# Ledger of designs, part 21: peptides against a protein of PDB entry 2L5G

Target 1, 41 residues: chain A of PDB entry 2L5G
Amino acid sequence: LSKEELIQNMDRVDREITMVEQQISKLKKKQQQLEEEAAKP

## One batch from the design tools (peptide; made by RFdiffusion4, then SolubleMPNN)

Design b2_p14_4_s3 (from b2_p14_4, 5 letters changed)
Fold by OpenDDE base, seed 2:
Structure b2_p14_4_s3 (fold): chain B 41 residues (1-41), chain A 14 residues (1-14)
Amino acid sequence: as target 1 above (41 residues)
Amino acid sequence: ELKKKLEKLEELKK
């Protein structure tokens, strides 16, 4: 692997991590909303 | 952490 291929692979992985973290954040917010709705009488 | 490692490698690419 060239230095350029290593940089490209690191950039791809950083983007994929960011996308997964955003998905986790959205799912946690939805979970909290469902828990708050289920706690309403 | 990974972003800072990427930035350092991009600086070494110049």
Scores: peptide ipSAE 0.042, ipTM 0.611, DockQ to the pose 0.087
Fold by OpenDDE base, seed 5:
Parts: structure tokens; C-alpha cells; sequence
Structure b2_p14_4_s3 (fold): chain B 41 residues (1-41), chain A 14 residues (1-14)
């Protein structure tokens, strides 16, 4: 792998991390909503 | 955090 290929692979992984972090945030918000709905009498 | 390690490696590429 050239220095440029390693750079491109790092940029790709950083984008994938950002997408996964956004998915985790959405899932945590959905979990909290379901817990709040389940706590209603 | 893996993201902060990648960012630090990108700065070392200059």
C-alpha cells in the first residue's frame, strides 16, 4: 500500500465511523423513547 | 476514540 492508499483508507474509515456513530445515536434515542413509552401506565 | 487517532495520523501526513 502506498502512502496515498493508506491516506484514502483512513478517510474511508473516518467516514464509516461517523456514519456508525450517527446510527448509534439514533438507536439510543429510539431505545429511550421505547423505555419512556413502556414506563407509561 | 479511533476517530481522534485517525485525525492525528492525518496531521502527521503534512
Amino acid sequence: as target 1 above (41 residues)
Amino acid sequence: ELKKKLEKLEELKK
Scores: peptide ipSAE 0.035, ipTM 0.572, DockQ to the pose 0.055
Fold by OpenDDE base, seed 1:
Structure b2_p14_4_s3 (fold): chain B 41 residues (1-41), chain A 14 residues (1-14)
Amino acid sequence: as target 1 above (41 residues)
Amino acid sequence: ELKKKLEKLEELKK
């Protein structure tokens, strides 16, 4: 494992984290919309 | 809002 391979693995993980955070944000927004629609008779 | 959809459906049944 070179220093360059470790940096490349860190950059990959950072991109994966960003993608997961964007998915979590979209799911939280959808959850809030569903909770709001379920609370409105 | 489900109430507004139900109200609209009740108006269409008259």
Scores: peptide ipSAE 0.020, ipTM 0.221, DockQ to the pose 0.011
Fold by OpenDDE base, seed 4:
Structure b2_p14_4_s3 (fold): chain B 41 residues (1-41), chain A 14 residues (1-14)
Amino acid sequence: as target 1 above (41 residues)
Amino acid sequence: ELKKKLEKLEELKK
C-alpha cells in the first residue's frame, strides 16, 4: 500500500462513516416518532 | 395518531 492508497482508503472509510451516521440519525428520529406515538393516549 | 383513529371508529358506530 502506497501513501496515496492509504489516504484513498481513509477518505473512503470517512465517507462510509458519514453515511452510517446519517442512517443512525434517521433511525433515531423514526424511533422517537414511534415512542411519541406510543406515549399518546 | 391512535386518538384520531379511535374518533373515526366512534363516528362509524353512530
Scores: peptide ipSAE 0.020, ipTM 0.235, DockQ to the pose 0.012

Design b2_p14_4_s4 (from b2_p14_4, 4 letters changed)
Fold by OpenDDE base, seed 5:
Structure b2_p14_4_s4 (fold): chain B 41 residues (1-41), chain A 14 residues (1-14)
Amino acid sequence: as target 1 above (41 residues)
Amino acid sequence: RLEEKLKKLEQLKA
C-alpha cells in the first residue's frame, strides 16, 4: 500500500465509523421508544 | 471532530 492509499483507506474507515455511529444513535432511539411502549400497563 | 481529522489527514498528505 502506498502512503496515499493508506490515507484514502483511513478516510474511508472514518466515514464508515461516522455512518455506524449514526445507525447506533437511531437504533438507541428506537430501543428507547420500544422500552417506553413496553413499560405502559 | 471532523476538522481535526481532516487536519491530521492533510498533515499526513503533505
Scores: peptide ipSAE 0.055, ipTM 0.635, DockQ to the pose 0.043
Fold by OpenDDE base, seed 4:
Structure b2_p14_4_s4 (fold): chain B 41 residues (1-41), chain A 14 residues (1-14)
Amino acid sequence: as target 1 above (41 residues)
Amino acid sequence: RLEEKLKKLEQLKA
């Protein structure tokens, strides 16, 4: 890998991490909503 | 966050 390819891969990985963090946040919020709904008799 | 990462990438590119 060239230095330029390494930088491009680092930028790509950073974008992927950001997308995964947003997905985790959405899933955690959805999980909490489902747990709160299931806890209501 | 984004600006700091862009700055690090720019420093690595130099």
Scores: peptide ipSAE 0.057, ipTM 0.639, DockQ to the pose 0.043
Fold by OpenDDE base, seed 1:
Structure b2_p14_4_s4 (fold): chain B 41 residues (1-41), chain A 14 residues (1-14)
Amino acid sequence: as target 1 above (41 residues)
Amino acid sequence: RLEEKLKKLEQLKA
């Protein structure tokens, strides 16, 4: 792997991490909404 | 929402 390919792979992984973190945040928000709805009398 | 469901179940049991 060239130095450029290593940098490109790093930048790709950073974008993939960011996308997964955003997905986790959305799922946590949905979970909270379902828990709040289930806790309503 | 749960209270309304419980009330409906009570009405069906009576």
Scores: peptide ipSAE 0.032, ipTM 0.230, DockQ to the pose 0.011
Fold by OpenDDE base, seed 2:
Structure b2_p14_4_s4 (fold): chain B 41 residues (1-41), chain A 14 residues (1-14)
Amino acid sequence: as target 1 above (41 residues)
Amino acid sequence: RLEEKLKKLEQLKA
């Protein structure tokens, strides 16, 4: 792998991590909302 | 955040 290919792969992995973290955050918020709605009489 | 990171990667490619 060239230096440029390693940098491109590192940038790709960082974008993928950021996207997964955003998905986890959205799912956690949705889970909390469903738990709060289920706790309402 | 993304723009600053892209700028750092561009500087590292040079």
Scores: peptide ipSAE 0.057, ipTM 0.636, DockQ to the pose 0.040

Design b2_p14_5_s1 (from b2_p14_5, 8 letters changed)
Fold by OpenDDE base, seed 2:
Structure b2_p14_5_s1 (fold): chain B 41 residues (1-41), chain A 14 residues (1-14)
Amino acid sequence: as target 1 above (41 residues)
Amino acid sequence: KIKELQQKKQELLE
């Protein structure tokens, strides 16, 4: 792997991390909404 | 770990 290929692979991994973190944040917000809705009489 | 990968990426761009 060239230096450039290593940088490109790191950039890909950074994007994948960001996408997964955004998905986790959305799922946590949905979980909280469902818990708040289930707590309503 | 993620911060360490970001630092190593910056060092590779120098």
Scores: peptide ipSAE 0.050, ipTM 0.634, DockQ to the pose 0.173
Fold by OpenDDE base, seed 5:
Structure b2_p14_5_s1 (fold): chain B 41 residues (1-41), chain A 14 residues (1-14)
Amino acid sequence: as target 1 above (41 residues)
Amino acid sequence: KIKELQQKKQELLE
């Protein structure tokens, strides 16, 4: 792998990490909403 | 992890 190919692979992985972190945040928010709804009398 | 990846990317641009 050239230096340029390594940088391109790092940029791809950084984007994929950001997308997964956004998905985790959305799922955590949905979990909290379901827990709050289940706690209502 | 992300910060370490960003740092290594910067070191590769030097």
Scores: peptide ipSAE 0.053, ipTM 0.641, DockQ to the pose 0.177
Fold by OpenDDE base, seed 1:
Structure b2_p14_5_s1 (fold): chain B 41 residues (1-41), chain A 14 residues (1-14)
Amino acid sequence: as target 1 above (41 residues)
Amino acid sequence: KIKELQQKKQELLE
């Protein structure tokens, strides 16, 4: 593994983390909306 | 700006 290949792998992991964090945020918002709708009489 | 941040990240890893 060259230094360049290690940097490219780090950049890939950083993008994957950002994508997963955005998915978690969207899912948490949907969960909150469903909980607020279920709490309405 | 995004390109400048990517370049700065590359420079820190060099």
Scores: peptide ipSAE 0.041, ipTM 0.605, DockQ to the pose 0.066
Fold by OpenDDE base, seed 4:
Structure b2_p14_5_s1 (fold): chain B 41 residues (1-41), chain A 14 residues (1-14)
Amino acid sequence: as target 1 above (41 residues)
Amino acid sequence: KIKELQQKKQELLE
């Protein structure tokens, strides 16, 4: 792999990380909503 | 780890 190919692979991984972090944030928000709904008497 | 990869990417662009 050239220096350029390594940078391109790092940029791809950074995009994949950002997408996974957004999914984790959405799932955590849904979990919190379900916990708040389950805590209502 | 993610911050270290981002820093190494920046060092490679210089």
Scores: peptide ipSAE 0.050, ipTM 0.634, DockQ to the pose 0.177

Design b2_p14_5_s2 (from b2_p14_5, 9 letters changed)
Fold by OpenDDE base, seed 4:
Parts: structure tokens; C-alpha cells; sequence
Structure b2_p14_5_s2 (fold): chain B 41 residues (1-41), chain A 14 residues (1-14)
């Protein structure tokens, strides 16, 4: 891999990390909503 | 909704 191909692969991985973190945040929020609703009498 | 489901479960367990 050239230095340029390594930089392009880093930029791809950084975008993939950001997408996964946003998915985790959405799933944690949904989990919290379900736990709050399940805790109601 | 979960309250209604719990109340219905308790009704069916009597």
C-alpha cells in the first residue's frame, strides 16, 4: 500500500467508526426508552 | 401499554 492508500483507508475507517457510534447512540436511547416504559407500574 | 399487558397477565393468572 502507498502512503496515499493508507491515508484513504484511515479516512474510510474514521467514517465507519462515526457511523457505528451514531448507531450505538440510537440503540442506547431506544434501550433506555424500553427500560423506562418497562419500569412503569 | 406495558401496564395494560401486566394487568391482563394478572387477570389470566387468577
Amino acid sequence: as target 1 above (41 residues)
Amino acid sequence: RIKELREKKEELER
Scores: peptide ipSAE 0.028, ipTM 0.311, DockQ to the pose 0.011
Fold by OpenDDE base, seed 3:
Structure b2_p14_5_s2 (fold): chain B 41 residues (1-41), chain A 14 residues (1-14)
Amino acid sequence: as target 1 above (41 residues)
Amino acid sequence: RIKELREKKEELER
């Protein structure tokens, strides 16, 4: 792997991490909403 | 871990 290929792979991984973190945040908010709705009689 | 990866990226971009 060249230095450039390593940087490109790091950029790809950082983007993938950011997308997964955003998905986790959205899923946690949805989970909380569903838990709050399920707790209502 | 993500912070360390960013710091390593910035070191490689210098």
Scores: peptide ipSAE 0.061, ipTM 0.659, DockQ to the pose 0.171
Fold by OpenDDE base, seed 2:
Structure b2_p14_5_s2 (fold): chain B 41 residues (1-41), chain A 14 residues (1-14)
Amino acid sequence: as target 1 above (41 residues)
Amino acid sequence: RIKELREKKEELER
């Protein structure tokens, strides 16, 4: 792997992590909404 | 972890 190929692979991994963190945030918000709706009388 | 990866990328781009 060249220096440029390593940088490109790091950029790919940073994008993939950012997408997964956004998915986790959306799922946590949906979980909280379901817990709040289940706690209503 | 993301912050450390960005700092490591900037170090490799020098």
Scores: peptide ipSAE 0.060, ipTM 0.659, DockQ to the pose 0.182
Fold by OpenDDE base, seed 1:
Structure b2_p14_5_s2 (fold): chain B 41 residues (1-41), chain A 14 residues (1-14)
Amino acid sequence: as target 1 above (41 residues)
Amino acid sequence: RIKELREKKEELER
């Protein structure tokens, strides 16, 4: 792997991490909403 | 939520 290929792979992984973190945040918000709705009498 | 749905059902059955 060249230095340039390593940098490109890092940039790809950083984008994938950001996308997964955004998905986790959305799922946590949906989970909280479902827990709040399930806790309502 | 279930309580509110029961109250609405009872209102519609009157």
Scores: peptide ipSAE 0.048, ipTM 0.258, DockQ to the pose 0.009

Design b2_p14_5_s3 (from b2_p14_5, 8 letters changed)
Fold by OpenDDE base, seed 3:
Structure b2_p14_5_s3 (fold): chain B 41 residues (1-41), chain A 14 residues (1-14)
Amino acid sequence: as target 1 above (41 residues)
Amino acid sequence: KIEELRKKKEELKE
């Protein structure tokens, strides 16, 4: 693995982490909305 | 930890 291939693999993993973090944030917001809706009588 | 890795990655591109 060259230095450039290592940096490219790190850039790929960092993009995948950012996408998963954004998905977790959206799912947590949707969970909170459903919990708030379920807590309304 | 992730931010430290991001910083080190940018330092490696210079």
Scores: peptide ipSAE 0.141, ipTM 0.732, DockQ to the pose 0.161
Fold by OpenDDE base, seed 4:
Structure b2_p14_5_s3 (fold): chain B 41 residues (1-41), chain A 14 residues (1-14)
Amino acid sequence: as target 1 above (41 residues)
Amino acid sequence: KIEELRKKKEELKE
């Protein structure tokens, strides 16, 4: 792997991390909404 | 840890 290929792989992994972090944030928000709805009589 | 890896990646692009 060249230095450039290593940087490209790091950039790919960083984009994948950001996508997973956004998915976790959406799922946490949905979980909180479902917990709030389930707490309503 | 992830933020430190992001900083090291930017330092490698210089």
Scores: peptide ipSAE 0.140, ipTM 0.732, DockQ to the pose 0.169
Fold by OpenDDE base, seed 2:
Structure b2_p14_5_s3 (fold): chain B 41 residues (1-41), chain A 14 residues (1-14)
Amino acid sequence: as target 1 above (41 residues)
Amino acid sequence: KIEELRKKKEELKE
């Protein structure tokens, strides 16, 4: 693995982390909405 | 930790 191939693999993993962080944020917001809707009389 | 890894990655591109 060259230095460039290592950086490219790190860039791929960083994009995957960002996509998972966005999915977690969306799921947490959806969970909060469902909890707020279930708490309404 | 993830932010520190991101900083170290950018330092490796220089």
Scores: peptide ipSAE 0.146, ipTM 0.733, DockQ to the pose 0.174
Fold by OpenDDE base, seed 1:
Structure b2_p14_5_s3 (fold): chain B 41 residues (1-41), chain A 14 residues (1-14)
Amino acid sequence: as target 1 above (41 residues)
Amino acid sequence: KIEELRKKKEELKE
């Protein structure tokens, strides 16, 4: 692995982390909406 | 779908 390939792999991992965090946030919001809808009579 | 959210939540606990 060149230094450039290592940096490119780090930049890819940072983007993948950000995408996973956005997915977790979206899932938590949808879970809360479903729990609030299920708690309504 | 609720099922897709359940599946994806389980995948995040592994």
Scores: peptide ipSAE 0.049, ipTM 0.533, DockQ to the pose 0.053

Design b2_p14_5_s4 (from b2_p14_5, 9 letters changed)
Fold by OpenDDE base, seed 2:
Structure b2_p14_5_s4 (fold): chain B 41 residues (1-41), chain A 14 residues (1-14)
Amino acid sequence: as target 1 above (41 residues)
Amino acid sequence: KIKELQQKKKELEQ
């Protein structure tokens, strides 16, 4: 693996982490909405 | 974790 291939692999992993963090944020917001709706009379 | 990877990338680019 060249230095450039390592940098490209790091950039791929950074994008994948960002996508997963956005998915986690959306799921946490949906969970909170369901908990708030379940707490309403 | 992301901040640590970004810092390591910057160090590798030097």
Scores: peptide ipSAE 0.066, ipTM 0.679, DockQ to the pose 0.192
Fold by OpenDDE base, seed 5:
Structure b2_p14_5_s4 (fold): chain B 41 residues (1-41), chain A 14 residues (1-14)
Amino acid sequence: as target 1 above (41 residues)
Amino acid sequence: KIKELQQKKKELEQ
């Protein structure tokens, strides 16, 4: 791998991490909503 | 982890 290919691979990983963090945030919000609805009598 | 990758990228771009 050239220095440039390594930088490009790091940029790809940074984008993938950002996408996963957004998915985690959405899933946590959905989990909280389901827990709130399940806690209602 | 993200901050570590960003720092390593900056070190490689120098």
Scores: peptide ipSAE 0.068, ipTM 0.681, DockQ to the pose 0.175
Fold by OpenDDE base, seed 1:
Structure b2_p14_5_s4 (fold): chain B 41 residues (1-41), chain A 14 residues (1-14)
Amino acid sequence: as target 1 above (41 residues)
Amino acid sequence: KIKELQQKKKELEQ
């Protein structure tokens, strides 16, 4: 791997991490909303 | 909301 290919792979992994973290955050928020709705009398 | 739906169901069954 060239130095450029290593940097491109790092930037790809960083973007993939950010996308997964945003998905986890959205799913956690939806879970909390469903749990709160289910806990309402 | 579930209790409200249960109450409405009970009222419709009377």
Scores: peptide ipSAE 0.027, ipTM 0.257, DockQ to the pose 0.009
Fold by OpenDDE base, seed 3:
Structure b2_p14_5_s4 (fold): chain B 41 residues (1-41), chain A 14 residues (1-14)
Amino acid sequence: as target 1 above (41 residues)
Amino acid sequence: KIKELQQKKKELEQ
């Protein structure tokens, strides 16, 4: 692997991590909304 | 972890 290929692979991993973190944030917000709705009498 | 990868990327670009 060239230095450039290593940098490109790191950029790909950083994008994939950012996408997964955004998905986790959305799912956590949806979970909290469902828990708050289920806690209403 | 993301900050560590970003720092290693910057070190490789120098």
Scores: peptide ipSAE 0.068, ipTM 0.681, DockQ to the pose 0.175

Design b2_p14_6_s1 (from b2_p14_6, 7 letters changed)
Fold by OpenDDE base, seed 3:
Structure b2_p14_6_s1 (fold): chain B 41 residues (1-41), chain A 14 residues (1-14)
Amino acid sequence: as target 1 above (41 residues)
Amino acid sequence: MEKIKKLQEKKKEL
């Protein structure tokens, strides 16, 4: 692995982390909506 | 983000 390939791999991983964080945020919002709907009579 | 940008800038200088 060249220094180039290491920087490219780090940039890829940083994008993958951002995508997973966005998915977690969407799932947390859906969980909250389901909890609020289940708490309504 | 910012740490990777700093590494890319340093790479362009090498």
Scores: peptide ipSAE 0.047, ipTM 0.646, DockQ to the pose 0.061
Fold by OpenDDE base, seed 2:
Structure b2_p14_6_s1 (fold): chain B 41 residues (1-41), chain A 14 residues (1-14)
Amino acid sequence: as target 1 above (41 residues)
Amino acid sequence: MEKIKKLQEKKKEL
């Protein structure tokens, strides 16, 4: 792997991390909504 | 992110 290929692979992984973090944030918001609806009388 | 930007800048200087 060249230095250039390593930087490209790091940039790909940084995008993949960002996408997973956005998915986790959406799932946490859905979990909170379900917990709030389940706590209503 | 910030570390990768710095690596991409250093890549253009080489």
Scores: peptide ipSAE 0.047, ipTM 0.644, DockQ to the pose 0.063
Fold by OpenDDE base, seed 5:
Structure b2_p14_6_s1 (fold): chain B 41 residues (1-41), chain A 14 residues (1-14)
Amino acid sequence: as target 1 above (41 residues)
Amino acid sequence: MEKIKKLQEKKKEL
């Protein structure tokens, strides 16, 4: 692994983290909606 | 994020 390949791999991981964080945010919003609907009598 | 940007900038100067 060159220094260049290491920096490229770090940039890839930073993008993958951002995508996972966006997925978690969407899933949390969907969870809240399901909890609010399930709490209605 | 910020640390990776600094490393990418330093790579362009080399």
Scores: peptide ipSAE 0.048, ipTM 0.646, DockQ to the pose 0.060
Fold by OpenDDE base, seed 4:
Structure b2_p14_6_s1 (fold): chain B 41 residues (1-41), chain A 14 residues (1-14)
Amino acid sequence: as target 1 above (41 residues)
Amino acid sequence: MEKIKKLQEKKKEL
């Protein structure tokens, strides 16, 4: 791997991390909504 | 992100 390929792979991984963090945030919001709905009498 | 952008800028100067 050249220095260039390493930087490109790091940029790809940074994007993949950002996408996974956004998915986790959406899942946490859905979990909270389900917990709030289940806590309603 | 910011560190990768700085590395990409330095790559263009080389």
Scores: peptide ipSAE 0.047, ipTM 0.644, DockQ to the pose 0.060

Design b2_p14_6_s2 (from b2_p14_6, 9 letters changed)
Fold by OpenDDE base, seed 5:
Structure b2_p14_6_s2 (fold): chain B 41 residues (1-41), chain A 14 residues (1-14)
Amino acid sequence: as target 1 above (41 residues)
Amino acid sequence: KEKIEELRKKKEEL
């Protein structure tokens, strides 16, 4: 791996991390909505 | 390029 290929792979992983963090945020919001709906009598 | 576009599509479906 050249230094350039290593940087390109890091930039790829950083984008993948950001996407997973956004997915986790969406799933947490959906979970909270389902918990609030399930808590209604 | 294709793998990045596949990951973007999966992000829009969620």
Scores: peptide ipSAE 0.024, ipTM 0.461, DockQ to the pose 0.054
Fold by OpenDDE base, seed 3:
Structure b2_p14_6_s2 (fold): chain B 41 residues (1-41), chain A 14 residues (1-14)
Amino acid sequence: as target 1 above (41 residues)
Amino acid sequence: KEKIEELRKKKEEL
């Protein structure tokens, strides 16, 4: 693997991490909304 | 190159 291929693989992984973190944040907000709606009698 | 562009498009849809 060249130094350039390693940097490209790192940039790919960093973007995948950022996307997964954004998905987790959206899912946690949706979960909290559903829990607040289910807790209202 | 193609896989990096695919991941960028998926990030914009999120």
Scores: peptide ipSAE 0.028, ipTM 0.492, DockQ to the pose 0.054; fails the geometry check
Fold by OpenDDE base, seed 1:
Structure b2_p14_6_s2 (fold): chain B 41 residues (1-41), chain A 14 residues (1-14)
Amino acid sequence: as target 1 above (41 residues)
Amino acid sequence: KEKIEELRKKKEEL
């Protein structure tokens, strides 16, 4: 792997991490909304 | 929500 291929692979992994973190954040917010709704009398 | 709805139904029966 060239230095450029390594940098491109790092940039790809960083984008994939950011996408997964955004998905986790959305799912956690949805979970909290469902828990708050289920806890309402 | 369900408990509030149950209380509303009970109030309509009185």
Scores: peptide ipSAE 0.023, ipTM 0.240, DockQ to the pose 0.009
Fold by OpenDDE base, seed 2:
Structure b2_p14_6_s2 (fold): chain B 41 residues (1-41), chain A 14 residues (1-14)
Amino acid sequence: as target 1 above (41 residues)
Amino acid sequence: KEKIEELRKKKEEL
């Protein structure tokens, strides 16, 4: 792997990490909404 | 390559 191929692979991993973190944040917000709705009388 | 494929699989499970 050239230095350029290594950088391109790092940039790809960083994009995938960001996408997974955004999905985790969305799921945590949905979970919190369901917990708050279930806790209402 | 393997680490990128592991991240994709984890993303599909979410």
Scores: peptide ipSAE 0.027, ipTM 0.510, DockQ to the pose 0.092

Design b2_p14_6_s3 (from b2_p14_6, 9 letters changed)
Fold by OpenDDE base, seed 1:
Structure b2_p14_6_s3 (fold): chain B 41 residues (1-41), chain A 14 residues (1-14)
Amino acid sequence: as target 1 above (41 residues)
Amino acid sequence: KKKIKELEEKKKEL
């Protein structure tokens, strides 16, 4: 791998991390909503 | 659960 290919792979991984973190945040919010609805009498 | 029961009771009055 060239230095340029390593930088491109780093930038790709950083974008993939950001996408996964956004998915985790959405799933946690959905979980909290389901737990709140389940806790409602 | 109380809100579901209240909705089920209202559904029987209609």
Scores: peptide ipSAE 0.018, ipTM 0.201, DockQ to the pose 0.010; fails the geometry check
Fold by OpenDDE base, seed 4:
Structure b2_p14_6_s3 (fold): chain B 41 residues (1-41), chain A 14 residues (1-14)
Amino acid sequence: as target 1 above (41 residues)
Amino acid sequence: KKKIKELEEKKKEL
């Protein structure tokens, strides 16, 4: 791997991490909503 | 992102 390819792979991984973190945040909010709905009698 | 830009700048100096 050239230094170019390594930096390009790091930029790709940073974008993938950001996308996964946004998905985790959405899933955590949905989980909290379902837990709040399930806790209502 | 910021760290990648710093690495890209350092790459141009090498």
Scores: peptide ipSAE 0.038, ipTM 0.614, DockQ to the pose 0.059
Fold by OpenDDE base, seed 5:
Structure b2_p14_6_s3 (fold): chain B 41 residues (1-41), chain A 14 residues (1-14)
Amino acid sequence: as target 1 above (41 residues)
Amino acid sequence: KKKIKELEEKKKEL
């Protein structure tokens, strides 16, 4: 791996992490909505 | 993020 390829791979991984964090946030919000609906009598 | 930017800057100086 050249210095170029290493920096490009690090930038790709930083983008992938950001996308996964956004997915987790959306799933947590959906989970909370379902828990609030299930907790209503 | 900060570490990647620092490496990209050091790359342009080379």
Scores: peptide ipSAE 0.037, ipTM 0.608, DockQ to the pose 0.058
Fold by OpenDDE base, seed 2:
Structure b2_p14_6_s3 (fold): chain B 41 residues (1-41), chain A 14 residues (1-14)
Amino acid sequence: as target 1 above (41 residues)
Amino acid sequence: KKKIKELEEKKKEL
């Protein structure tokens, strides 16, 4: 692996992390909505 | 992100 390939792999992983963090944020918001709806009479 | 940009700039010096 060249220094170029290592940087490209790091850029790929940074994008994948960003996508997973956005998915986690959306799932946490949905969980909170379901918990709030379940707590309403 | 910031660290990757720093590595990309260092890559141009090598």
Scores: peptide ipSAE 0.037, ipTM 0.611, DockQ to the pose 0.062

Design b2_p14_6_s4 (from b2_p14_6, 10 letters changed)
Fold by OpenDDE base, seed 2:
Structure b2_p14_6_s4 (fold): chain B 41 residues (1-41), chain A 14 residues (1-14)
Amino acid sequence: as target 1 above (41 residues)
Amino acid sequence: MKKIKELQKKKKEL
């Protein structure tokens, strides 16, 4: 693996982490909304 | 993010 390929692989992994963190944040917000809706009489 | 962008910039200067 060249230094170029290592930097490209690091950039890909950083993007994938960011996408997964955004998905987790959206799912946590949806979970909270469903819990708040289920707690309404 | 910031560190990878710095490495990508340095790579273009080499």
Scores: peptide ipSAE 0.055, ipTM 0.659, DockQ to the pose 0.060
Fold by OpenDDE base, seed 4:
Structure b2_p14_6_s4 (fold): chain B 41 residues (1-41), chain A 14 residues (1-14)
Amino acid sequence: as target 1 above (41 residues)
Amino acid sequence: MKKIKELQKKKKEL
């Protein structure tokens, strides 16, 4: 791996992390909505 | 992200 390929792989991983964090945030919001709906009498 | 952008900029200057 050249220095160039390493930087490109780091950029790819940073994008993949950002996408996973956005998915986790969406899932946490859905979980909270389901918990709030289940807590309604 | 910020650090990777700095490294990518430095790469273009070399």
Scores: peptide ipSAE 0.056, ipTM 0.662, DockQ to the pose 0.060
Fold by OpenDDE base, seed 5:
Structure b2_p14_6_s4 (fold): chain B 41 residues (1-41), chain A 14 residues (1-14)
Amino acid sequence: as target 1 above (41 residues)
Amino acid sequence: MKKIKELQKKKKEL
């Protein structure tokens, strides 16, 4: 692994983390909506 | 995160 390949792999992991954080945010919003719907009589 | 951006900038300057 060259220094260049290591930096490229770190950039890939940073993008994958950003995608997972966006998925977690969407799932948290969906959870809140389901909790608000379940709290209605 | 901040460190990766610094390394990417340094790579473009070399």
Scores: peptide ipSAE 0.057, ipTM 0.662, DockQ to the pose 0.063
Fold by OpenDDE base, seed 3:
Structure b2_p14_6_s4 (fold): chain B 41 residues (1-41), chain A 14 residues (1-14)
Amino acid sequence: as target 1 above (41 residues)
Amino acid sequence: MKKIKELQKKKKEL
């Protein structure tokens, strides 16, 4: 594993983290919408 | 992101 390959792997992981954080944010927003809809009479 | 960009710059200088 070269210093180049290590930096490339870190860049990949930082992108994967950002994608997962965006998915979590979308799922939390959908959960809140379903909770607000279920609370309406 | 900022830290990885700094490491990529430092690597290009080495």
Scores: peptide ipSAE 0.056, ipTM 0.663, DockQ to the pose 0.060

